# Designs tried in a protein design run: peptides against a protein of PDB entry 4LZF. Part 15

Target 1, 155 residues: chain A of PDB entry 4LZF
Amino acid sequence: GGRLVVFPNGTRKELSADGQTVKVMFFNGDVKHTMPDQRVIYYYAEAQTTHITYPDGMEVLQFPNNQTEKHFPDGRKEITFPDQTVKTLHPDGREESVLTDGTIIQLNPDGSKVIQFNTGQREIHTADFKRREYPDGTVKTVYSDGRQETQYPTG

## One batch from the design tools (peptide)

Design b1_p15_2_s2 (made by RFdiffusion4, then SolubleMPNN; from b1_p15_2, 11 letters changed)
Fold by OpenDDE base, seed 1:
Structure b1_p15_2_s2 (fold): chain B 155 residues (1-155), chain A 15 residues (1-15)
Amino acid sequence: as target 1 above (155 residues)
Amino acid sequence: LEAEPFDESLLKSLA
């Protein structure tokens, strides 16, 4: 059978029979689970936040507002917002957001922005121009100097 | 012995 340790401060520690699962219920309401797969799940009672750490360095935060943040070992962060938008922040400064309708928004370190619409249209914003690409192959460009160009699918 | 909760400062630094 398992073991139960009760500390003088009210903290309780439950150990599975095989010793691979440990549950600590702290006096303040926090809970710590050490799992057989070596992930550690810590629940902060006051903040109502769950913090999961994995042996490879991955960390997952689950907030009471239903936001989830993943912190990857390479420095990448992935945020799932309450509305289920997923935003990825890359170590190089690039950001990508995937909206629930399938739209993808990319912010690049050079300041450019790319929007891939769910309709198949794509819009590119740079310091020099805004460009709209259409599914039929038409491309419209508006340059910063006011010049406009249209490229047709056949040409 | 693991009788004390983790410091909440870790959570604050990550959030």
Scores: peptide ipSAE 0.082, ipTM 0.706, DockQ to the pose 0.296
Fold by OpenDDE base, seed 3:
Structure b1_p15_2_s2 (fold): chain B 155 residues (1-155), chain A 15 residues (1-15)
Amino acid sequence: as target 1 above (155 residues)
Amino acid sequence: LEAEPFDESLLKSLA
């Protein structure tokens, strides 16, 4: 059978019969779960935050405001905000946000920005111009010097 | 051997 150890300070340690699961319940309310798949689940009672670590180096954080963060072994980070917007930070410095309406916002390391609207239109911002691409193939560009250019779709 | 409570400084957050 399993074992329960109760320490004088109030901390409790529960061991499964097979020895593959260990649960430590600290006197302050914190909890540490060691699982058979080698993941470790930390619960911080005061912060009401869950922190899961995996053997491959992946980490998952769950906050009381419903925000979650995934930290991947390759350095990529994915944040799901309370409003369910998902933001990905890539190791190369690129950032991508996916809004709940399907709009995608990309920030590139060179400072350029690309917005893919849910309407199918796309807008590109660079140091030199702002460009709008339309589903029919029309492209309108406004350059930083005030010049404007329209390219019409091919027939 | 008694276990000590967690250090909350180990938590990471980007936002």
Scores: peptide ipSAE 0.037, ipTM 0.660, DockQ to the pose 0.332
Fold by OpenDDE base, seed 5:
Structure b1_p15_2_s2 (fold): chain B 155 residues (1-155), chain A 15 residues (1-15)
Amino acid sequence: as target 1 above (155 residues)
Amino acid sequence: LEAEPFDESLLKSLA
């Protein structure tokens, strides 16, 4: 059968009958679950934060403000903000944000920025220019020197 | 035997 261990400091440890699930309830209110799949779930009572660690190195943080962070073994991080914006931080330095309206914002390691609007328009920011691409193929560029250029669709 | 809570320093470093 299952077992309950009570430590002198008030910490309690519950073990399932098969020994595959362990629940530690610490005297400070923190809780640690060790699951059959080797996932470990930490609950920090004061911070009201859940921290899940997986055998492959994946980690998930759940904060009381509804922010969730996933830390992937390859170094990638994915943050879901309370407003449901999802931001991905890639190991190569690239950052991508997906807004709730469908807009995608990409920050590239070279310093360039790309905005994919939900309208189908795309805007590219570089050190040299800002460029707006339209669904019809029109491209408008404003260069850093103030020059403007419009390229009309061919065909 | 596990009797002591984890340090939240790890949590803070990950946030």
Scores: peptide ipSAE 0.079, ipTM 0.707, DockQ to the pose 0.314
Fold by OpenDDE base, seed 2:
Structure b1_p15_2_s2 (fold): chain B 155 residues (1-155), chain A 15 residues (1-15)
Amino acid sequence: as target 1 above (155 residues)
Amino acid sequence: LEAEPFDESLLKSLA
């Protein structure tokens, strides 16, 4: 059988019969689950937020507004917003957003931006130009000095 | 034995 420990402050600790699962119900309403795979699931009652910690250093936060954040051991962060947009923040400063329609937006550390549209078109933004690449191979460039260039596909 | 809840400072730093 399992065990129940009741602390003087009102915290309650439940241990499974096999000793592999522990549930702590704190006096403030917080809940902590320690699982057989060594992950720890902590629920913050006031914030209504769940924080999962894995033994490899992975962390997952689940917020009451339906936002989820994953913090990877390599320093990468992945945010799933309530609208289901997924944003990845890389340690080198690069950011990538995947929209629900399939559009991918990349922000680079040098300030440049790349948009891969769901239509197959691609747009590149730099300090010097904006460039649109079309599925048929046509490329249109608008330079910061006002010049425009069109490159046509070859047979 | 653990009787005290975690400090919310960790949550604030991660959010």
Scores: peptide ipSAE 0.080, ipTM 0.703, DockQ to the pose 0.302

Design b1_p15_2_s3 (made by RFdiffusion4, then SolubleMPNN; from b1_p15_2, 11 letters changed)
Fold by OpenDDE base, seed 4:
Structure b1_p15_2_s3 (fold): chain B 155 residues (1-155), chain A 15 residues (1-15)
Amino acid sequence: as target 1 above (155 residues)
Amino acid sequence: MEAEPFDESLLDSLA
């Protein structure tokens, strides 16, 4: 059977029979699980937050508002917001948000923004212009100086 | 948003 150790301060430590699972229940309500797969699960009682760390450096944070964050070993982060938008932050500074309707918003390191709408339209924002690309190949550009240009599909 | 971990020194002392 498992083993239970109760410390004078009220902290409890549970060991599985095989010794592969360790559960520490702190007196303040915090919990630390060490799992057979070597992941460590921290539960912060006051914050109601779960923090999982993996041997490879992967981290997963689960917040009480239903937000989840994944921190990948390569430096990439993936945030699932309460509204179920998923934002990926890349090590190069690029950010991509995928909305529930399938719209993708990309923020590039150079400051440009690209929106891929679920309609198939694409909008590109740069310092010099805002451009809308339509599925039929039409492109409408509004330049920063107020000029507007429409380019019609070719071919 | 990131959660700041609590002090785990107690756990280390109880290891």
Scores: peptide ipSAE 0.042, ipTM 0.696, DockQ to the pose 0.089
Fold by OpenDDE base, seed 1:
Structure b1_p15_2_s3 (fold): chain B 155 residues (1-155), chain A 15 residues (1-15)
Amino acid sequence: as target 1 above (155 residues)
Amino acid sequence: MEAEPFDESLLDSLA
């Protein structure tokens, strides 16, 4: 069977019968799980935060406000906010947000912004213009100098 | 909001 070790300071260590699962319950309320799949799960009692580390270097943080952050080995971060918006931060500086209504917002390293609306419309913001693309193929551009251009779909 | 790093030294030392 499993084994339970109780340390003088109140920390407890529980070993599974096969030895592949280890649970340490620290005197301060923190908990450490070492799992058979090599995940290490830390629970910080004071912060009420769970930190999972994976063998490939991935990390998952779960905060008490219901925010979850995934830190990928390549440096990418994915944040799921309490409202279930998902924001991805790329190492190159690109940011992408997926809203619950399906809208996608992209912030590019060059300062441009792209919004893919749930209606199928797309809007592109650059230093030189704002452009709206419509599902019917119409494209409207407003340039920074005030000039406007409408391109109609070819039929 | 970015996660702040946690000090896991206690957990590691008692593992």
Scores: peptide ipSAE 0.037, ipTM 0.695, DockQ to the pose 0.066
Fold by OpenDDE base, seed 2:
Structure b1_p15_2_s3 (fold): chain B 155 residues (1-155), chain A 15 residues (1-15)
Amino acid sequence: as target 1 above (155 residues)
Amino acid sequence: MEAEPFDESLLDSLA
């Protein structure tokens, strides 16, 4: 059968019968699970936060406000906000947000922004202009100097 | 006792 070890400081260690699962209940209320697949699940009692580490370097954080963060081995981070928006932070500095309505917002390292609307329209923001591209092929540009340009579809 | 807690600095939000 399983084993329970009680330490003098109040920490408890529970071993499964097969020895593949270990549960440590620390005296401060924290809990550490070591699983057969080598992932480690750590629960911080005071913060009510769960931290999962994987052998490939992947990490997952689960916060009490329903926010989830994934830290990938390549340096990429993915945040799922309480409203279910998903934001990806790339190592090159690019950020991408996917909204629940399907809208995609890209922030580029040069400061430019691209919005792909769920309607099929696309908006590009640069230091020099804002441009709206429409599904019918029309493109409207407002330049920083106040000029406006409309490009019509060829048919 | 071998078990050690994770570093709490890893709990900083990336938001």
Scores: peptide ipSAE 0.043, ipTM 0.635, DockQ to the pose 0.435
Fold by OpenDDE base, seed 5:
Structure b1_p15_2_s3 (fold): chain B 155 residues (1-155), chain A 15 residues (1-15)
Amino acid sequence: as target 1 above (155 residues)
Amino acid sequence: MEAEPFDESLLDSLA
């Protein structure tokens, strides 16, 4: 059958009958679940934060403000903010944010920035220029020296 | 807000 162990410090340990689930309730209010699938669910009582670790190295953090962070084994991180914006940090230094309106913002390791608007327009920011690409093929570029160029669609 | 590192070492030693 199941077991309950009560430690002198007030920590409690519950063992399932099959031994596959372990629940530790620490004296400070933290809770640690070890599951049959070997994931570990840790609840930090003071921070009201849940931290799940998976056998493959995946980690999930759930914060009381409804922010969720996923830490992938490859080093990628995915943050879902309370407003439901999703930001992905890639191991190569690239960052991508997907806004709720469908806009995608990409920050590249070279410092360039690309905004894919929900309208189909795209804006590219570099050290040398800002460029707006329109769905019809028109491209407008404003260079850092103040020069402006418009390229009209061909065809 | 970014994830802050958590130190579970003391509590893990009891588990």
Scores: peptide ipSAE 0.035, ipTM 0.673, DockQ to the pose 0.067

Design b1_p15_2_s4 (made by RFdiffusion4, then SolubleMPNN; from b1_p15_2, 12 letters changed)
Fold by OpenDDE base, seed 1:
Structure b1_p15_2_s4 (fold): chain B 155 residues (1-155), chain A 15 residues (1-15)
Amino acid sequence: as target 1 above (155 residues)
Amino acid sequence: MEAEPFDESLLDTVA
């Protein structure tokens, strides 16, 4: 069967019969699980935060406010906010947010911004212009100097 | 936001 070790300070270590699962219950309320799939799950009692580390270097953080963060081995981070918005932070500085209504917001390293609306419209913001693309093919551009241009789908 | 792991030095003494 399994084995339970109780340390003098009150920490407990539970070993499964096969030795593949280890559960440490620290005296401060923290819990550490080492799983057969080599995941290591830390629960921080005071912070009420769960931290999962994977063998490939991926990390998952679960916060008490229902925010979840995934830290990928390549440096990418994916944040699921309490409102279920998902934000991806790329190592090159690009940020992408997917809203619950389907809207996608992209912030590019060059400072440009792209919004893909759930209506099918798309808006591009640069230092030189703002451009709105419509599902029918119409494109409206407002340049920083105030000039406006409309491009029609047949023309 | 990250938390530091708890000290597990005591666990290393149990084989």
Scores: peptide ipSAE 0.050, ipTM 0.696, DockQ to the pose 0.080
Fold by OpenDDE base, seed 4:
Structure b1_p15_2_s4 (fold): chain B 155 residues (1-155), chain A 15 residues (1-15)
Amino acid sequence: as target 1 above (155 residues)
Amino acid sequence: MEAEPFDESLLDTVA
């Protein structure tokens, strides 16, 4: 059977029979699970947050508001917000948000923004212009100086 | 958003 150790401070440590699972129940209500796959699951009682760390450096955070964050070993982060928007933060500074309707918003390191609408339209924002690309190939550009230009499909 | 871990150094040791 398993083994239970009770510490003087009230912390409890449970060991599985095979010794591969360790559960520490801290006196403050926090819980630490060490699993056979070597992932460590921390539960912060006060924050009601779960933090999983993997041997490869992967981390997963689960917050009480239903937000989840994945921290990848390569530095990429993936945040699933309570509204189910998924934002990916890339190591190069690029950010991509995928909305529930399929719209994708990309923020580029150079400050430009690209919105891929679920309608197939694409909007590009730069310091110099805002451009809307339509599925038929039409492109409308509004320049920062107020000029507007429409380019029609070719070929 | 992140949570700070509990200080495990406060954990009693097992002899």
Scores: peptide ipSAE 0.040, ipTM 0.665, DockQ to the pose 0.082
Fold by OpenDDE base, seed 3:
Structure b1_p15_2_s4 (fold): chain B 155 residues (1-155), chain A 15 residues (1-15)
Amino acid sequence: as target 1 above (155 residues)
Amino acid sequence: MEAEPFDESLLDTVA
């Protein structure tokens, strides 16, 4: 069977019978699970936050407000906000947000912004203009100097 | 965000 060790300070260590699972319950309320697949699950009692580390370097943070963060070994971060918006931060500086209604917002390292609406319309923001692309092929551009241009689809 | 893990050195002394 398993084994339970109780320390004088109140910390408890529970070992599975096969020795593959270890659970440490610290006197401050923190809990550390070491699993057979080598992942470590640490619960911070005061912050009510769960931190999972994987042997490949992947990390997952779960916060009490229902926010979840994934930190990938390549430097990419994926944040799921409480409202279920998913934001991806790429190592090259690009940021992408996917809203629950299907809208995608992309912030590029050069400062440009692209919005893909759930209607199929697309809007591009640069230092020089805002451009709206429509599913029928119509393109409307408003330049920073106030000039406007409309391009109509060809047959 | 997360803090540093709690010090496990306290596990050296078994009751």
Scores: peptide ipSAE 0.045, ipTM 0.694, DockQ to the pose 0.065
Fold by OpenDDE base, seed 2:
Structure b1_p15_2_s4 (fold): chain B 155 residues (1-155), chain A 15 residues (1-15)
Amino acid sequence: as target 1 above (155 residues)
Amino acid sequence: MEAEPFDESLLDTVA
């Protein structure tokens, strides 16, 4: 059967009968699970946060406010906020948010921003202008100097 | 004895 080891400091180590699962209950309330698939699940009692590490370098954080974070081996991070917005942070500095209504917001390293609305409209923000592209092919631009330009679709 | 707890640096970001 399973085995329980109690250490002098109060930490407890529980081994499954097959030896494939290990549960460590630390004296401070933290809990560490080592699983057969080699993932490690660590629970921080004070922060009420769960941290999962995978053998390929993937990490998953689960916070008490329902936020979750995935840390990929390539340096990319994916955050699922409590409102279910998903934000991806790329190693090159680009950030991309997908809202629950389907809107996609891209923040580029140069400071520009692109919004793809769920209606099919797209808006581009730069230091020099804001531009709105419509599904019918119309493009409206408002420049920083106050000029406005409308480009009409071809036949 | 088992290893010490992880030293975690948590992200605190907003949308």
Scores: peptide ipSAE 0.043, ipTM 0.606, DockQ to the pose 0.366

## One batch from the design tools (peptide)

Design b1_p16_1 (made by RFdiffusion4)
Fold by OpenDDE base, seed 4:
Structure b1_p16_1 (fold): chain B 155 residues (1-155), chain A 16 residues (1-16)
Amino acid sequence: as target 1 above (155 residues)
Amino acid sequence: PTTPPNKTHDPDPTDP
């Protein structure tokens, strides 16, 4: 059978019969589960937030607004927003957002921005210009000085 | 969402 330990402060610790699962119910309502796979599931009662830590260093945060954050061992973070936009933060400072419509927004460490539209159009933003690339190979550039250039596909 | 609060410290498993 399992074992229940009740501490003087009101914290309760439940041990499974096999000893592989430990559930700690803290006096403040927080709950900590240690699972057989050594993942630790911590529930913050006041914040209604779940924090899962894995032995490999992976962390998962689940917020009450349905936002989920994954913190990968390599330093990458993946945020799923309530609107189901997925934002990836790379260790190099690159950020990538995938919208529900399939649009991808990339922020590069150099400050440039790339938008890959679901239409196949691509927009590149730099300090010097904004460029729109069309699926047919047409490229329109608006420079920071207000100049505009259109390049047509060769062929 | 704000950074989750500090985890409550495990009671020292002083098994009576």
Scores: peptide ipSAE 0.159, ipTM 0.752, DockQ to the pose 0.498
Fold by OpenDDE base, seed 3:
Structure b1_p16_1 (fold): chain B 155 residues (1-155), chain A 16 residues (1-16)
Amino acid sequence: as target 1 above (155 residues)
Amino acid sequence: PTTPPNKTHDPDPTDP
């Protein structure tokens, strides 16, 4: 049979009969489940947040506002916002956001920004210019000095 | 969302 331990502080620890599952119900309402696969599922009662830790170092946070964060062992983070935008934070400092309309926004460590619009247009932001590339091959550049240049497609 | 609080410490298994 299972075992129940009740501590003087009100914390309860339940062990499964096979010893593979442990449930700790803390005095503050927090709950920790240790699973047979060594996942640890921690529920913060006050914050209503779930924190899952995996034996490989993966972590998943589930917030009450429907935001989810994945923390990968390689240091990458993936945030799914309530609006279903997905933002990836890379260890090198690069950030990528995928919007629900298919627009991709890339922020580079050097401060440059690239937007790939769902229309096929692309916008590049650097310290020196903003450039818009159109599907027809037209390129418009606005330089930091205020100069504007339009390059027309050859053909 | 704010960073969740610290996890509650497990009781000493030697506690009755």
Scores: peptide ipSAE 0.154, ipTM 0.745, DockQ to the pose 0.482
Fold by OpenDDE base, seed 2:
Structure b1_p16_1 (fold): chain B 155 residues (1-155), chain A 16 residues (1-16)
Amino acid sequence: as target 1 above (155 residues)
Amino acid sequence: PTTPPNKTHDPDPTDP
């Protein structure tokens, strides 16, 4: 059978019969589960936050506002916001957001921005210009000096 | 048996 240990401070530790699952109920209301696959599920009672740690160094945070964060061993972070937008922060400083409508927003380390709209239009922002690419092959560029250029598709 | 230590640092959400 399983085993229950009660500590003097009020913390309780439950061990499964096979010893592979451990549940710790802390005196402050926090709960820690150690699973057979060695993942640790920690619940912070005051913050109402779940923190999962994996043996490979992966971490998952689940917040009470329905935000979730994945912290990868390589330093990448993936944030799913309450509105279901997914933002990826890369170790090189690149950021990518995928909106619920399929729009992709990329922020590059050089300060440039690319928006891939769900309509097939693409917008590129640099220090020197803003450029809009249309599905028909038309490209409109507005340069920082005020010049405008339109490139028409070869039809 | 030693009482397991509690985590004392609560994580905060990353700003949008």
Scores: peptide ipSAE 0.116, ipTM 0.704, DockQ to the pose 0.059
Fold by OpenDDE base, seed 5:
Structure b1_p16_1 (fold): chain B 155 residues (1-155), chain A 16 residues (1-16)
Amino acid sequence: as target 1 above (155 residues)
Amino acid sequence: PTTPPNKTHDPDPTDP
């Protein structure tokens, strides 16, 4: 059978009959589950937040507002916002946001920004220019000095 | 999202 340990502070520890699952119910309402796969599921009662830690170093945070964060062992973070936008923070400092409409926004470590619109248009922002690329091959560039250039597709 | 609070530490299993 399972084992229940009750501590003087009110914390309770439940061991499964197979010994592979441990549930700790802390005196403050927090709950910790250690699973057979060695993942640890921690529930913060006050914050209503779930924190899962995996043996490989992956972490998953589930917030009460329906935001989810994945922290990968390589330092990458993936945030799923309540609106289902997914933002990836890369270890190199690159950030990528995928909007629900299919728009992709990339922030590069050099400060440049690339927007891939769901229409197939792409906009590139640098310190020197803003460039709009169209699916037909037309490229419009507005330089920081106010100069404008249009490159037409070579048909 | 607020940084999750510190985890409550497991009670030291002082096996009586």
Scores: peptide ipSAE 0.155, ipTM 0.746, DockQ to the pose 0.460

Design b1_p16_1_s1 (made by RFdiffusion4, then SolubleMPNN; from b1_p16_1, 8 letters changed)
Fold by OpenDDE base, seed 3:
Structure b1_p16_1_s1 (fold): chain B 155 residues (1-155), chain A 16 residues (1-16)
Amino acid sequence: as target 1 above (155 residues)
Amino acid sequence: SVEPENRTHDPEPELP
């Protein structure tokens, strides 16, 4: 059979009969499961947050507001917000947000921003200009000095 | 058996 250990502080430790599963119920209400696959599932009772750690270094966070985060071993984070926007934080400092309408917003380490609209238009923001690219090949640029330029498609 | 210790800090979600 399994084994139950009760500690003086009220923490309880349950061992499965095979010893492969360990459940710790802490005195503060937190719960820790160690699974046969070496996955650790930790539940923070006060925060109502679940934190799963995998042997390869992958982590998954589940927050009570329905936000989910994946922390990859390479340092990348993928966040699914409650509104279902998916934001990826890359180790190089690049950020990418995919909106539910298919719009992609990219923030680059150099401070530039690129928006790929679901209409096929693209907007590029730099320190020097804002540029709108249209599917027909028209490009409109507004420079930081207030100059405006329109480039018309060839053909 | 060593007494298990609970985690002391709750994780915080990333901001939008």
Scores: peptide ipSAE 0.303, ipTM 0.866, DockQ to the pose 0.049
Fold by OpenDDE base, seed 1:
Structure b1_p16_1_s1 (fold): chain B 155 residues (1-155), chain A 16 residues (1-16)
Amino acid sequence: as target 1 above (155 residues)
Amino acid sequence: SVEPENRTHDPEPELP
């Protein structure tokens, strides 16, 4: 059978009969599960947050507001917000947000911004200009000096 | 058996 160890501070440790599953119930209400697949599931009782760590370095956080975060071994983070927006933080400083309507917002390390609208329109923001690209091939650019340029599709 | 230690710092969520 399994084993139960009770420590003087009130922490309890349960071991499965096979020894592959360990459950620690801390005196503060935190719970730690060590699973046969070597993942560690930690529940923070006060914060009501679940933190899963995998042997490959992957981490998953589940917050009480329904936010979920994936922390990849390469330093990338993928956040699913309560509104189901998915934001990716890249280790190079690039950020990408995918909205529920299919709009993609990219923030680049150089400070430029790209919006890919669900309509197929694209908007590019740089220090020098703001550009709108249309599905028909029309491109409108407004430069920082106030100059405007329109490029028309051929045909 | 060594007494297991609880974590002392709670993770914070990323802001929008």
Scores: peptide ipSAE 0.315, ipTM 0.869, DockQ to the pose 0.059
Fold by OpenDDE base, seed 5:
Structure b1_p16_1_s1 (fold): chain B 155 residues (1-155), chain A 16 residues (1-16)
Amino acid sequence: as target 1 above (155 residues)
Amino acid sequence: SVEPENRTHDPEPELP
């Protein structure tokens, strides 16, 4: 059979008969499950947050507002916000947001911004200009000095 | 049995 250990502080530890599953019920309401696959599922009772840690270093967070986060071993984070926007934070400082309408927003480490619209248009923001690229090949650039340039498609 | 450690820091969600 399984074992139950009750600690002086009121924390309870339940071990499965095979010893492969461990459930700790802390005195503050937190719960820790250690699974046979060595993943650890920790529930923070006050925050109502679930934190799963995997042996490979993967982490998954589930927040009470329906936000979910994946923390990859390489330092990348993938956040799914309550509105279903998915934001990826890369270790190099690059950020990518995918909106529900298919728009992709990229923030680059150099401070530039690229928006890929669901219409096929692309907008590039740099310190020197704002550029709009159209599906037909037209490119419109507005420079920081107020100069405007239109490049027409060839052919 | 060793007393298990309770975590003292709650995780915080990333901001939009």
Scores: peptide ipSAE 0.259, ipTM 0.856, DockQ to the pose 0.059
Fold by OpenDDE base, seed 2:
Structure b1_p16_1_s1 (fold): chain B 155 residues (1-155), chain A 16 residues (1-16)
Amino acid sequence: as target 1 above (155 residues)
Amino acid sequence: SVEPENRTHDPEPELP
């Protein structure tokens, strides 16, 4: 049979009969599950947040606002926001957001920004210019000095 | 058996 240990502070520890599952119910309402696969599921009662840690260093956070975060062992984070936008934070400081309409927004560590629109248009923002690339091969550039350039597709 | 300790810091969500 399983075992129940009750501590003086009110914390309770339940062990499965096989000893592979451990449930700790803390006095503050937090709950910790240790599973047979060695994942740890921690529930923060006040924050209503679930935090899962895996043996390989993967972490999953589930927030009460329906935000979900995956923290990868390489330092990458993948955030699914309540609006279903998916943002990836890379260890090199690059950020990528995928909107529900298929638009991709990339922020680079140098401060440049690239927007890939669902229409096939691309917009590049740098310190020196904003550039719009069109599916037909037309490229429009507005430079920081106010100069504008249009490059037409090579037919 | 060591008494289990609860976590003292709640995780914060990333901002948009």
Scores: peptide ipSAE 0.312, ipTM 0.868, DockQ to the pose 0.059

